# Peptides against a protein of PDB entry 1EMU, part 19

Target 1, 132 residues: chain A of PDB entry 1EMU
Amino acid sequence: PPYLKWAESLHSLLDDQDGISLFRTFLKQEGCADLLDFWFACTGFRKLEPCDSNEEKRLKLARAIYRKYILDNNGIVSRQTKPATKSFIKGCIMKQLIDPAMFDQAQTEIQATMEENTYPSFLKSDIYLEYT

## One batch from the design tools (peptide; made by RFdiffusion4, then SolubleMPNN)

Design b1_p11_5_s3 (from b1_p11_5, 3 letters changed)
Fold by OpenDDE base, seed 1:
Structure b1_p11_5_s3 (fold): chain B 132 residues (1-132), chain A 11 residues (1-11)
Amino acid sequence: as target 1 above (132 residues)
Amino acid sequence: SYEDEVIESLL
């Protein structure tokens, strides 16, 4: 069943809508749902290739991601991303250089945080174990 | 998808 694949890799968990739902419920209880939301925001943003028709949408989305997750010093995403990474993103926003890959390093760092902490904890949680 | 939901929440 899918829940066994979820225990094999974080990627398998994030590829499954049911897995995402359970994992997010766990993260909310741990006060760190923003890690997952930011990860998906980065993925969605990267899929929007630059063109005249979506320029305004991409800029708006980039600014929203920056303000919600990077600029907030009290947020878990900000605390779990390196200063140089945040500075780079800020620079892109200020210069209006909105490359599809501008959040890639931040996404990598947040993914590492999940891999090292919240994902293993999820597999030991009552939420996951009761589902199995 | 959840990805779409997150994106829409930011727009």
Scores: peptide ipSAE 0.826, ipTM 0.977, DockQ to the pose 0.991
Fold by OpenDDE base, seed 2:
Structure b1_p11_5_s3 (fold): chain B 132 residues (1-132), chain A 11 residues (1-11)
Amino acid sequence: as target 1 above (132 residues)
Amino acid sequence: SYEDEVIESLL
């Protein structure tokens, strides 16, 4: 069953809508659902191809991601990203240099946080174990 | 998809 694959790989968990739902529920209880939302925001942003028709949307989205997750110093994403990474993103926003890869380093750092902390904890949680 | 939901929530 899919839940066994979730225990073998975070990637497998994030590729399954049911897995995402359970994991997010767990993260909300831990006060860190923003880790998951930011990760998906970065993925969605990177998929948007730069072109004339997408320019406004891409800029708006980049600003929204920055303001919600990076600028908030008390947020879990901000606390789990390196100052240099946050400064780079700020620079891109200020210069309006919106490269598809501008959030890649931040996404990597947040993914590492999940791999090392929240993902293992999820697999030990009542939410996951009761589902199995 | 959840990815789309997150993106739409930000726009």
Scores: peptide ipSAE 0.828, ipTM 0.977, DockQ to the pose 0.935
Fold by OpenDDE base, seed 4:
Structure b1_p11_5_s3 (fold): chain B 132 residues (1-132), chain A 11 residues (1-11)
Amino acid sequence: as target 1 above (132 residues)
Amino acid sequence: SYEDEVIESLL
């Protein structure tokens, strides 16, 4: 069953809508659902290839991601990303240089946080274990 | 997808 694959890798968990739902529920209880949301925001953003038709959308989205997750010093994402990473993103926003990869480093850092902390905890949680 | 939901929530 899918839940066994979820225990094998975070990637497998995040590729499954049911897995995402359970994991997010767990993260929300831990006060860190933004980790997951930011991760998906970065993925979605990167998929938007630059072109004339989506330039405004991409800029708007980049700004939204920055403001919600990076600029907010009280947020879990901000606390779990390196200062240099946040500074780079800020620079991109200020310069309006919106490269599809501009959030990659931040996403990597947040993914590492999940891999090392919340994902293992999830697999030990009542939410996951009761599902299995 | 959840990805789409997140993106749409930001726009």
Scores: peptide ipSAE 0.826, ipTM 0.976, DockQ to the pose 0.990
Fold by OpenDDE base, seed 3:
Structure b1_p11_5_s3 (fold): chain B 132 residues (1-132), chain A 11 residues (1-11)
Amino acid sequence: as target 1 above (132 residues)
Amino acid sequence: SYEDEVIESLL
């Protein structure tokens, strides 16, 4: 069943809508749902290929991601990303240089945080174990 | 998808 695949890799968990739902519920209880939301925001942003018709949308989205997750020094995402990474993103926003890959490093760092901490904890959680 | 939900929530 799918829940066994979720335990094999974070990738498998994040590729499953039911897995995402359970994982997010767990993260909310831990006060760190923003890790998952940011990860998906980065993925969604990268998928928006630059063109004249979506320039404003991409800029708006980039700014929103920056303001919500990077600029907020009290947020879990900000605390789990390196200063140099955050500075780079800030620079892109300030210069309005919105490359599809501008959040890649931050996404990598947040993914590592989930891999090392919240994902293993999820697999030990009542939420996951009761589902199995 | 959840990805879409997140994106739409930011726009």
Scores: peptide ipSAE 0.826, ipTM 0.977, DockQ to the pose 0.991

Design b1_p11_5_s4 (from b1_p11_5 with T1S T5E)
Fold by OpenDDE base, seed 2:
Structure b1_p11_5_s4 (fold): chain B 132 residues (1-132), chain A 11 residues (1-11)
Amino acid sequence: as target 1 above (132 residues)
Amino acid sequence: SYEEEVIESLL
């Protein structure tokens, strides 16, 4: 069953809508749902190929991601990303240099945080175990 | 998808 695959890799969990739902519920209880939301925001942003028709949308989205997750010093995403990474993103926003890969390093750092902490904890949680 | 939901919530 899919829940066994979720325990094999974070990738498998994040490729399953049911898995995402359970994982997010767990993260909300832990006060760190923003880790998951930011990860998906980065993925969605990177998929938007630059062109005249989506330039405004891309800029708006980049600014929203920055303001919600990076600029908030008290947020878990901000606390789990390196200062140099956050500074780079700020620079991109200020210069309006909105490259599709501008959040890649931050996404990598947040993914590592999930892999090392919240994902293993989820697999030991009552939420996951009761589902199985 | 959840990805789409997150994006839409930010726009």
Scores: peptide ipSAE 0.828, ipTM 0.977, DockQ to the pose 0.934
Fold by OpenDDE base, seed 3:
Structure b1_p11_5_s4 (fold): chain B 132 residues (1-132), chain A 11 residues (1-11)
Amino acid sequence: as target 1 above (132 residues)
Amino acid sequence: SYEEEVIESLL
């Protein structure tokens, strides 16, 4: 069953809508759902290929991601990303240089946080174990 | 998809 694959890798969990739902429920209880939301925001942003028709949408989305997750010093994403990474993103926003890869480093750092902490905890959680 | 939901929530 799919839930066994979820325990094999975070990638498998995040490729499954049911897995995402359960994992997010767990993260919400832990007060860190923003980690997952930011990760998917970065993925979605990167998929928006630059073109004339996408320019405004991409800029708006980049600004929204920045303001919600990076600029907020009290947020978990901000606390789990390196100052240099956040500074780079800020620079891109200020200069309006919106490269599809501008959030890649931050996404990598947040993914590492999930891999090392919340994902293992999820596999030990009542939410996951009761599902199995 | 959840990815789409997140993106739409930000726009």
Scores: peptide ipSAE 0.826, ipTM 0.977, DockQ to the pose 0.991
Fold by OpenDDE base, seed 4:
Structure b1_p11_5_s4 (fold): chain B 132 residues (1-132), chain A 11 residues (1-11)
Amino acid sequence: as target 1 above (132 residues)
Amino acid sequence: SYEEEVIESLL
């Protein structure tokens, strides 16, 4: 069953809508659902190919991601990303240089946080174990 | 997808 694959890798968990739902529920209880939302925001953003029709949308989205997750010093994403990473993102926003990869480092850092902390905890949680 | 939901929530 899919839940066994979820225990094999975070990637498998995040490729499954049911897995995402359960994991997010767990993260909400831990007060860190923004980790997951930011991760998906980065993925979605990177998929938007730069072109004339996407320029305004991409800029708006980049600004929204920045304001919600990076600029908010009280947020879990901000606390779990390195200052240099956040500064780089800020620079991109200020310069309006919206490269598809501008959030990659931040996403990597947040993914590492999940891999090392919340994902293992999820696999030990009542939410996951009761599902199995 | 959840990815799309997150993106749309930000726009």
Scores: peptide ipSAE 0.828, ipTM 0.977, DockQ to the pose 0.989
Fold by OpenDDE base, seed 5:
Structure b1_p11_5_s4 (fold): chain B 132 residues (1-132), chain A 11 residues (1-11)
Amino acid sequence: as target 1 above (132 residues)
Amino acid sequence: SYEEEVIESLL
């Protein structure tokens, strides 16, 4: 069953809508749902290939991601991303140089945080275990 | 998808 695959890798968990739902519920209880939301925001953003028609949309989205997750120094995403990574993102926003890969390093750092902390805890949680 | 939901929530 899918829940067994979820225990094999975070990737498998994030590829399953049911898995995402359960994991997010767990993260909300832990006060760190922003980790997951940011991760998906980065993925979604990267998929928007730059062109003349979507330039404003991409800039708007990049700014929204930056303001919500990076700019807030008290936010968990900000606390779990390195200063150099945040500075790079800020620079892109200020210069309006919106490369599809501009959030890649931040996404990697947040993914590592989930892999090392929240994902293992999720697999030990009542939410996951009761689902199995 | 959840990815789409997140993106839409930010726009």
Scores: peptide ipSAE 0.828, ipTM 0.977, DockQ to the pose 0.989

Design b1_p11_6_s3 (from b1_p11_6, 4 letters changed)
Fold by OpenDDE base, seed 2:
Structure b1_p11_6_s3 (fold): chain B 132 residues (1-132), chain A 11 residues (1-11)
Amino acid sequence: as target 1 above (132 residues)
Amino acid sequence: SLLEEAIQLGE
């Protein structure tokens, strides 16, 4: 069953709609749902290929991600990203140089945080165990 | 919102 795949890798969990739903519920209870939302926001952002017709939208979205997750010093995403990474993102926003990969390093760092902490905890949670 | 749309697009 799919839930066994979820225990094998975070990738398998995040590639399953049911897995995502349960994991998000768990993260909300832990007060760290922003980790997952940021991760997916970065993926969504990267899917928007630069072109003349979506330049403004991409800039607005980049600003929204930056303001919500990076600029908020009290946020878990900000606390789990390196200063140099946040500085780079800020620079991209200020210069209006919005490359599809501008959040890649931050996404990697947040993914590592989930791998090391919240993902293992999820597999031990009542939410996951009751589902099995 | 733009963020919600991006999250959904990423999923």
Scores: peptide ipSAE 0.813, ipTM 0.976, DockQ to the pose 0.952
Fold by OpenDDE base, seed 5:
Structure b1_p11_6_s3 (fold): chain B 132 residues (1-132), chain A 11 residues (1-11)
Amino acid sequence: as target 1 above (132 residues)
Amino acid sequence: SLLEEAIQLGE
C-alpha cells in the first residue's frame, strides 16, 4: 500500500496527496508547516517557464516567496537555509533576474532538513501510525 | 493568493 512507500522515501510521501495531507497535519502540530509549503512553492515556481506574458507574475511570486520565507529571520525556513543561499535569492530579487531555478538550492537545503528531522519524526507519529 | 497557487501547482 502507498503508506509503506511513504516510509521508504520522502519523495514517495510528497508524491501522494494523502501522504502530503497527513504530513502537513503533522508539521502544523510541530510548528514546521512552512518547510513543506516552501518546498512546494519552489516547485510551483519552477514550473512557471519565463515568457513575456508571465514575467510580472513570476516576479511577484518570487518576491512573495522571498518575503514570506527567506526574509523572515525568525522563520524556520530562514533558519534552515544557508546565508549564501539567502543572499543569492536576495540578489536575484534585487536585480529582477528571475530564473526558474533561483530557489533550487534553498529547496534542496529545506528538503535535507525535512529528511533529517521532521520526516523521520512523522513516521513515528500517531498520525502516520494510526493511518497504517 | 499567489503563494497558495504556487503551492498547489507544486503539489
Scores: peptide ipSAE 0.819, ipTM 0.976, DockQ to the pose 0.953
Fold by OpenDDE base, seed 3:
Structure b1_p11_6_s3 (fold): chain B 132 residues (1-132), chain A 11 residues (1-11)
Amino acid sequence: as target 1 above (132 residues)
Amino acid sequence: SLLEEAIQLGE
């Protein structure tokens, strides 16, 4: 069953809509749902193919991600990303150089945070165990 | 919101 695959890898969990829903619920209870939202926001951002017609939209989205998760020094995403990574993103925003991969490093770091902390905790949570 | 749309797109 899918829930067993979720325990095998975070990737399997994040590829399943039911898994995502349960994991997000867990993260909200832990006060760290921003980790997952940021991760998906980065993926969504990268899926937007650069072109003349969506340049403004991509810039606005990049700014929104930056302001919500990177600029907020008290946010969990900011606390779990390296200063150099945050500085790079800031630089992209300031220079208005909005490459589809500009959040890749930050996404990787947040993924590592989830792998090391929230994902293992989720597998031990009542939410997951009651689902099984 | 734009951010919410991006999250949904990523999922």
Scores: peptide ipSAE 0.814, ipTM 0.976, DockQ to the pose 0.971
Fold by OpenDDE base, seed 4:
Structure b1_p11_6_s3 (fold): chain B 132 residues (1-132), chain A 11 residues (1-11)
Amino acid sequence: as target 1 above (132 residues)
Amino acid sequence: SLLEEAIQLGE
């Protein structure tokens, strides 16, 4: 069943809508749902291929991601990303150099945080165990 | 919102 695949890898969990739903619920209870939202926001951003017609939208989105998750010093994403990574993102925003990969390092760091902490905890949670 | 759209697109 799918829930067994979720326990095999975070990737499997995040590829399943039911898995995402349960994991998000867990993260909300832990006060760290922003980790997942940021991760998906980065993926969504990267999917937007640069072109003349979406340049403004991509810039606005990059700014929104930056302001919501990176700039907020009280946010869990900001706390779990390295200063150099945040500085790079800030630089991209300030210079308006909006490469599709500009959030990749931050996404990697947040993914590592989930892999090492929240994902294992989720597999031990009542939410997951009751689902099994 | 724009962020919500991006999150959904990522999922």
Scores: peptide ipSAE 0.818, ipTM 0.976, DockQ to the pose 0.973

Design b1_p11_6_s4 (from b1_p11_6, 3 letters changed)
Fold by OpenDDE base, seed 1:
Structure b1_p11_6_s4 (fold): chain B 132 residues (1-132), chain A 11 residues (1-11)
Amino acid sequence: as target 1 above (132 residues)
Amino acid sequence: SLLEEAIELGR
């Protein structure tokens, strides 16, 4: 069953809508749902292929991601991303150089945080265990 | 919002 695959890899969990729902619920209870939301936001952003018609939209979205998750020093995403990574993102925003990969490093760092901490905890949570 | 749309697109 899918829930067994979720325990094998975070990727499998994040590829399943039910898995995402349960994991996000868990993260909300832990006060760190922003980790997952940011991760998905980065993926969504990267999927937007640059073109003349969506340049402004991509810039606005990049700014929104930056302001919500990176600029907020009290946020968990900001706390779990390296200063150099945040500085790079800020630079991209200020220069209006909005490459689809501009959040990749930050996403990687947040993914590592989930892999090392929240994902293992989720697999031990009542939410997951009751689902099995 | 744009952010919500991006999150949904990422899923």
Scores: peptide ipSAE 0.815, ipTM 0.976, DockQ to the pose 0.935
Fold by OpenDDE base, seed 5:
Structure b1_p11_6_s4 (fold): chain B 132 residues (1-132), chain A 11 residues (1-11)
Amino acid sequence: as target 1 above (132 residues)
Amino acid sequence: SLLEEAIELGR
């Protein structure tokens, strides 16, 4: 069953809508749903292929991601991303150089945070265990 | 919102 695959890898969990739903619920209870939202936002952003017609939208989205998750020093995403990574993102925003991969390093760092902390905890949570 | 759309697109 899918829930067993979720325990095999975070990737499997994040590739399953039911898994995502349960995991996000868990993260909300832990006060760290922003980790997952940011991760998906980065993926969504990267999927937007740069072109003249979507340049403004991509810039706005990049700014939104930056302002919500990176700029907020008290936010969990900001706390779990390295200063150099945040500075790079800020630089991209300021220079309006919006490469599809501009959030990749931050996404990787947040993924590592989930792998090391929240994902293992989720597998021990009542939410997951009751689902099984 | 743009963020919500991006999150959904990422899923």
Scores: peptide ipSAE 0.815, ipTM 0.976, DockQ to the pose 0.936
Fold by OpenDDE base, seed 3:
Structure b1_p11_6_s4 (fold): chain B 132 residues (1-132), chain A 11 residues (1-11)
Amino acid sequence: as target 1 above (132 residues)
Amino acid sequence: SLLEEAIELGR
C-alpha cells in the first residue's frame, strides 16, 4: 500500500496527495507547515517558465515567497536556510533578476531539514501510525 | 492568493 512507500522515502510521500495531506497536518501541529509550503512554492515557482507574458507574475511571486519565508527572521524557513542562501535570494529580488532556479538552494536546504527532522518524526507520529 | 496558487502548482 502507498503508506509503506511513504516510509521508504520522502520523495514517495511528497508524490502522493494523501501522503502530503497527512504530512502537512502533522507539520501544522508541530508549527512547521511553512517548511512544506515553502518547498511546494519553490517547485511551483520553478514550473513557471519565464516569458514576456508572465514576467510580472513571476516577479510578484518571487517577492511573495521572499517576504513570507525568507525575510522573516523569526520564521522556521529563515531559521533553516543558510545566510548565504538568503542573501542570494535577496540579491535576486533587489536586482529583479528572477531566474527559475533562484530558490533551488533554499529548497534543497529545507528539504534536508525535513529529511533529518520532521519526516522521521512523522513516521513515528500518531497521524501516520493510525493511518496504517 | 498568488502564493497559494504556487503551492498548488508545486504539488
Scores: peptide ipSAE 0.812, ipTM 0.976, DockQ to the pose 0.955
Fold by OpenDDE base, seed 2:
Parts: C-alpha cells; structure tokens; sequence
Structure b1_p11_6_s4 (fold): chain B 132 residues (1-132), chain A 11 residues (1-11)
C-alpha cells in the first residue's frame, strides 16, 4: 500500500496527494507547514518556463516566495536556509534575474531539513500511525 | 494568490 512507500522515502510521500495531505497536517501541528509549502512553491516556480509573456508574473512570484519565506527572519524556512543561499536569492530579486533554478539551493536545504527532522517525526506521529 | 498557484503547480 502507498503508506508503506511513504515510509521508504520522502519522495514517495511527496508524490502522493494523500501523503502530502497527511504530512502537511502534521507539519501544521508542528508549526512548520511553511517547509512543505516553500518546497512546493519552488517546484512550481521552476516549472514556469521563462518567456516574454510570463516575465512579469515570474518576477512577482519570485518576489512573493522571497518575501514570504526568505525575508522573514523569524520563519522556519529562513532559519533553515544558509545565509549565502538567502543572499543569492536576494541578489536575483534585486537584479531581476529570475532564473528557473534560483531557488534550487534553498529547496535542497529545506528538503534536507525535512529529511532529517520532520519526515522521520511524521512517521512516528499519530497521524501516520493511525492511517496505517 | 500567486503563491497558492505555485504551490498547487508544484504538487
């Protein structure tokens, strides 16, 4: 069953809508749903191929991600990303150089945070165990 | 919002 695959890898969990739902619920209880939201936001952003017609939209989205998750010094995403990573993102925003990969390093760092902390905790949570 | 759309697109 899918829930067993969720325990095998974070990737499997994040590739399943039910898994995502349960995991996000857990993260909300832990006060760190922003980790997952940011991760998905980065993926969504990267899927937007640069072109003349969506340049402004991509810039606005990049700014939104930056302001919501990176600029907030008290936020969990900001706390779990390296200063150099945040500085790079800021630079991209300021220069309006919006490459699809501009959030990749930050996404990787947040993914590592989930892998090391919240994901293992989720597998021990009542939410997951009651589902099984 | 743009963020919500991006999150959904990422899923």
Amino acid sequence: as target 1 above (132 residues)
Amino acid sequence: SLLEEAIELGR
Scores: peptide ipSAE 0.816, ipTM 0.976, DockQ to the pose 0.936

Design b1_p11_8_s1 (from b1_p11_8, 4 letters changed)
Fold by OpenDDE base, seed 5:
Structure b1_p11_8_s1 (fold): chain B 132 residues (1-132), chain A 11 residues (1-11)
Amino acid sequence: as target 1 above (132 residues)
Amino acid sequence: SIEEEILEELL
């Protein structure tokens, strides 16, 4: 069953709508749902190929992601991303150089945080265990 | 998709 695959890798969990739902619920209870939301925001942003027609939209999105997750020093995403990574993102925003991959390093760092902390905890949680 | 939903909420 799918829930067994979820225990094999975070990737498998995030490829399953039910898995995502349960994991997000768990993260909310832990006060760290922003980790997952940011991760998906980065993925979605990267999929938006730049063109003349969507330049302003992409800039707005990048600014929104930056302000919500990176700029907030009290936020979990900000605390779990390296200063150099945050500075790079800030630079892109200020220069209005919005490359699809501008959040890649931050996403990698947040993914590592989930892999090392929240994902293992999820697999031990009542939410997951009761589902199995 | 979940990704699109997250992005839409940011705008």
Scores: peptide ipSAE 0.695, ipTM 0.963, DockQ to the pose 0.845
Fold by OpenDDE base, seed 1:
Structure b1_p11_8_s1 (fold): chain B 132 residues (1-132), chain A 11 residues (1-11)
Amino acid sequence: as target 1 above (132 residues)
Amino acid sequence: SIEEEILEELL
């Protein structure tokens, strides 16, 4: 069943709508749902290839992601991303150089945080175990 | 998709 695949890799969990729902519920209880939301925001943003028709939209989205997750010093995403990574993103925003890959390093760092902490904890949680 | 929903909430 799918829940066994979820225990094999974080990727398998994030590819399953039911898995995402349960994991997000767990993260909300732990006060760190922003980790997952940011990860998906980065994925969605990278899929938006730049063109004349979406330039303004992409800039607005980049600014919004930056303000919500990177600039907020009290946020878990900000605490779990390296200063150089945050500085690079800030630079892209200030220069209005909005490359689809501008959040890739930050996404990688947040993914590592989930892999090392929240994902293993989820597999030991009542939410996951009761589902199985 | 979940990505689209999250991005839409940011706008």
Scores: peptide ipSAE 0.698, ipTM 0.963, DockQ to the pose 0.848
Fold by OpenDDE base, seed 4:
Structure b1_p11_8_s1 (fold): chain B 132 residues (1-132), chain A 11 residues (1-11)
Amino acid sequence: as target 1 above (132 residues)
Amino acid sequence: SIEEEILEELL
């Protein structure tokens, strides 16, 4: 069943709508749902292929992601991303150089945070265990 | 998708 695959890898968990839902619920209870939201925001952003018609939208999105997750020093994403990574993103925003991959390093760092902390905890949580 | 929903919420 899918829940067994979820325990095999975070990737498998995040590829499953039910898995995402349960994991997000868990993260919300832990006060760190922004980790997952940011991760998906980065993925979604990267999928937006630059073109003349979406340039302004992409810039707005990049700014929004930056302001919500990176700039907020009290946020968990900000706390779990390295200063150099945040500085790079800031630079992209300031220069309006909005490469689809501009959040990749931050996403990697947040993914590592989930892999090392929240994902293992989720697999030990009542939410997951009761589902199985 | 969840990605689109999150992005739309940001705008």
Scores: peptide ipSAE 0.701, ipTM 0.963, DockQ to the pose 0.848
Fold by OpenDDE base, seed 3:
Structure b1_p11_8_s1 (fold): chain B 132 residues (1-132), chain A 11 residues (1-11)
Amino acid sequence: as target 1 above (132 residues)
Amino acid sequence: SIEEEILEELL
């Protein structure tokens, strides 16, 4: 069953709608749902190929991601990303240089945080175990 | 998709 694959890798978990739902519920209870939300925001943002017609939308999205997750020093995403990474993103926003990959490093760091902490905890959680 | 939902909530 799919839930066994979820325990094999975070990738498998995040490729499954049911897995995502359960994991997000767990993260909300732990007060760290922003980790997953940011991860998906980065993925979604990167998929938006730049063109003249979506330039303003991409800029707005980049600013929103920055303000919600990076600029907020009290946020878990901000606390789990390196200063140099946050500084780079800030620079992109200030210069309005909005490359599709501008959040890649931050996404990598947040993914590592999930891999090392929240994902293993999820597999030990009542939410996951009761599902199995 | 969840990606779309997250991005839409940001705008």
Scores: peptide ipSAE 0.693, ipTM 0.963, DockQ to the pose 0.853

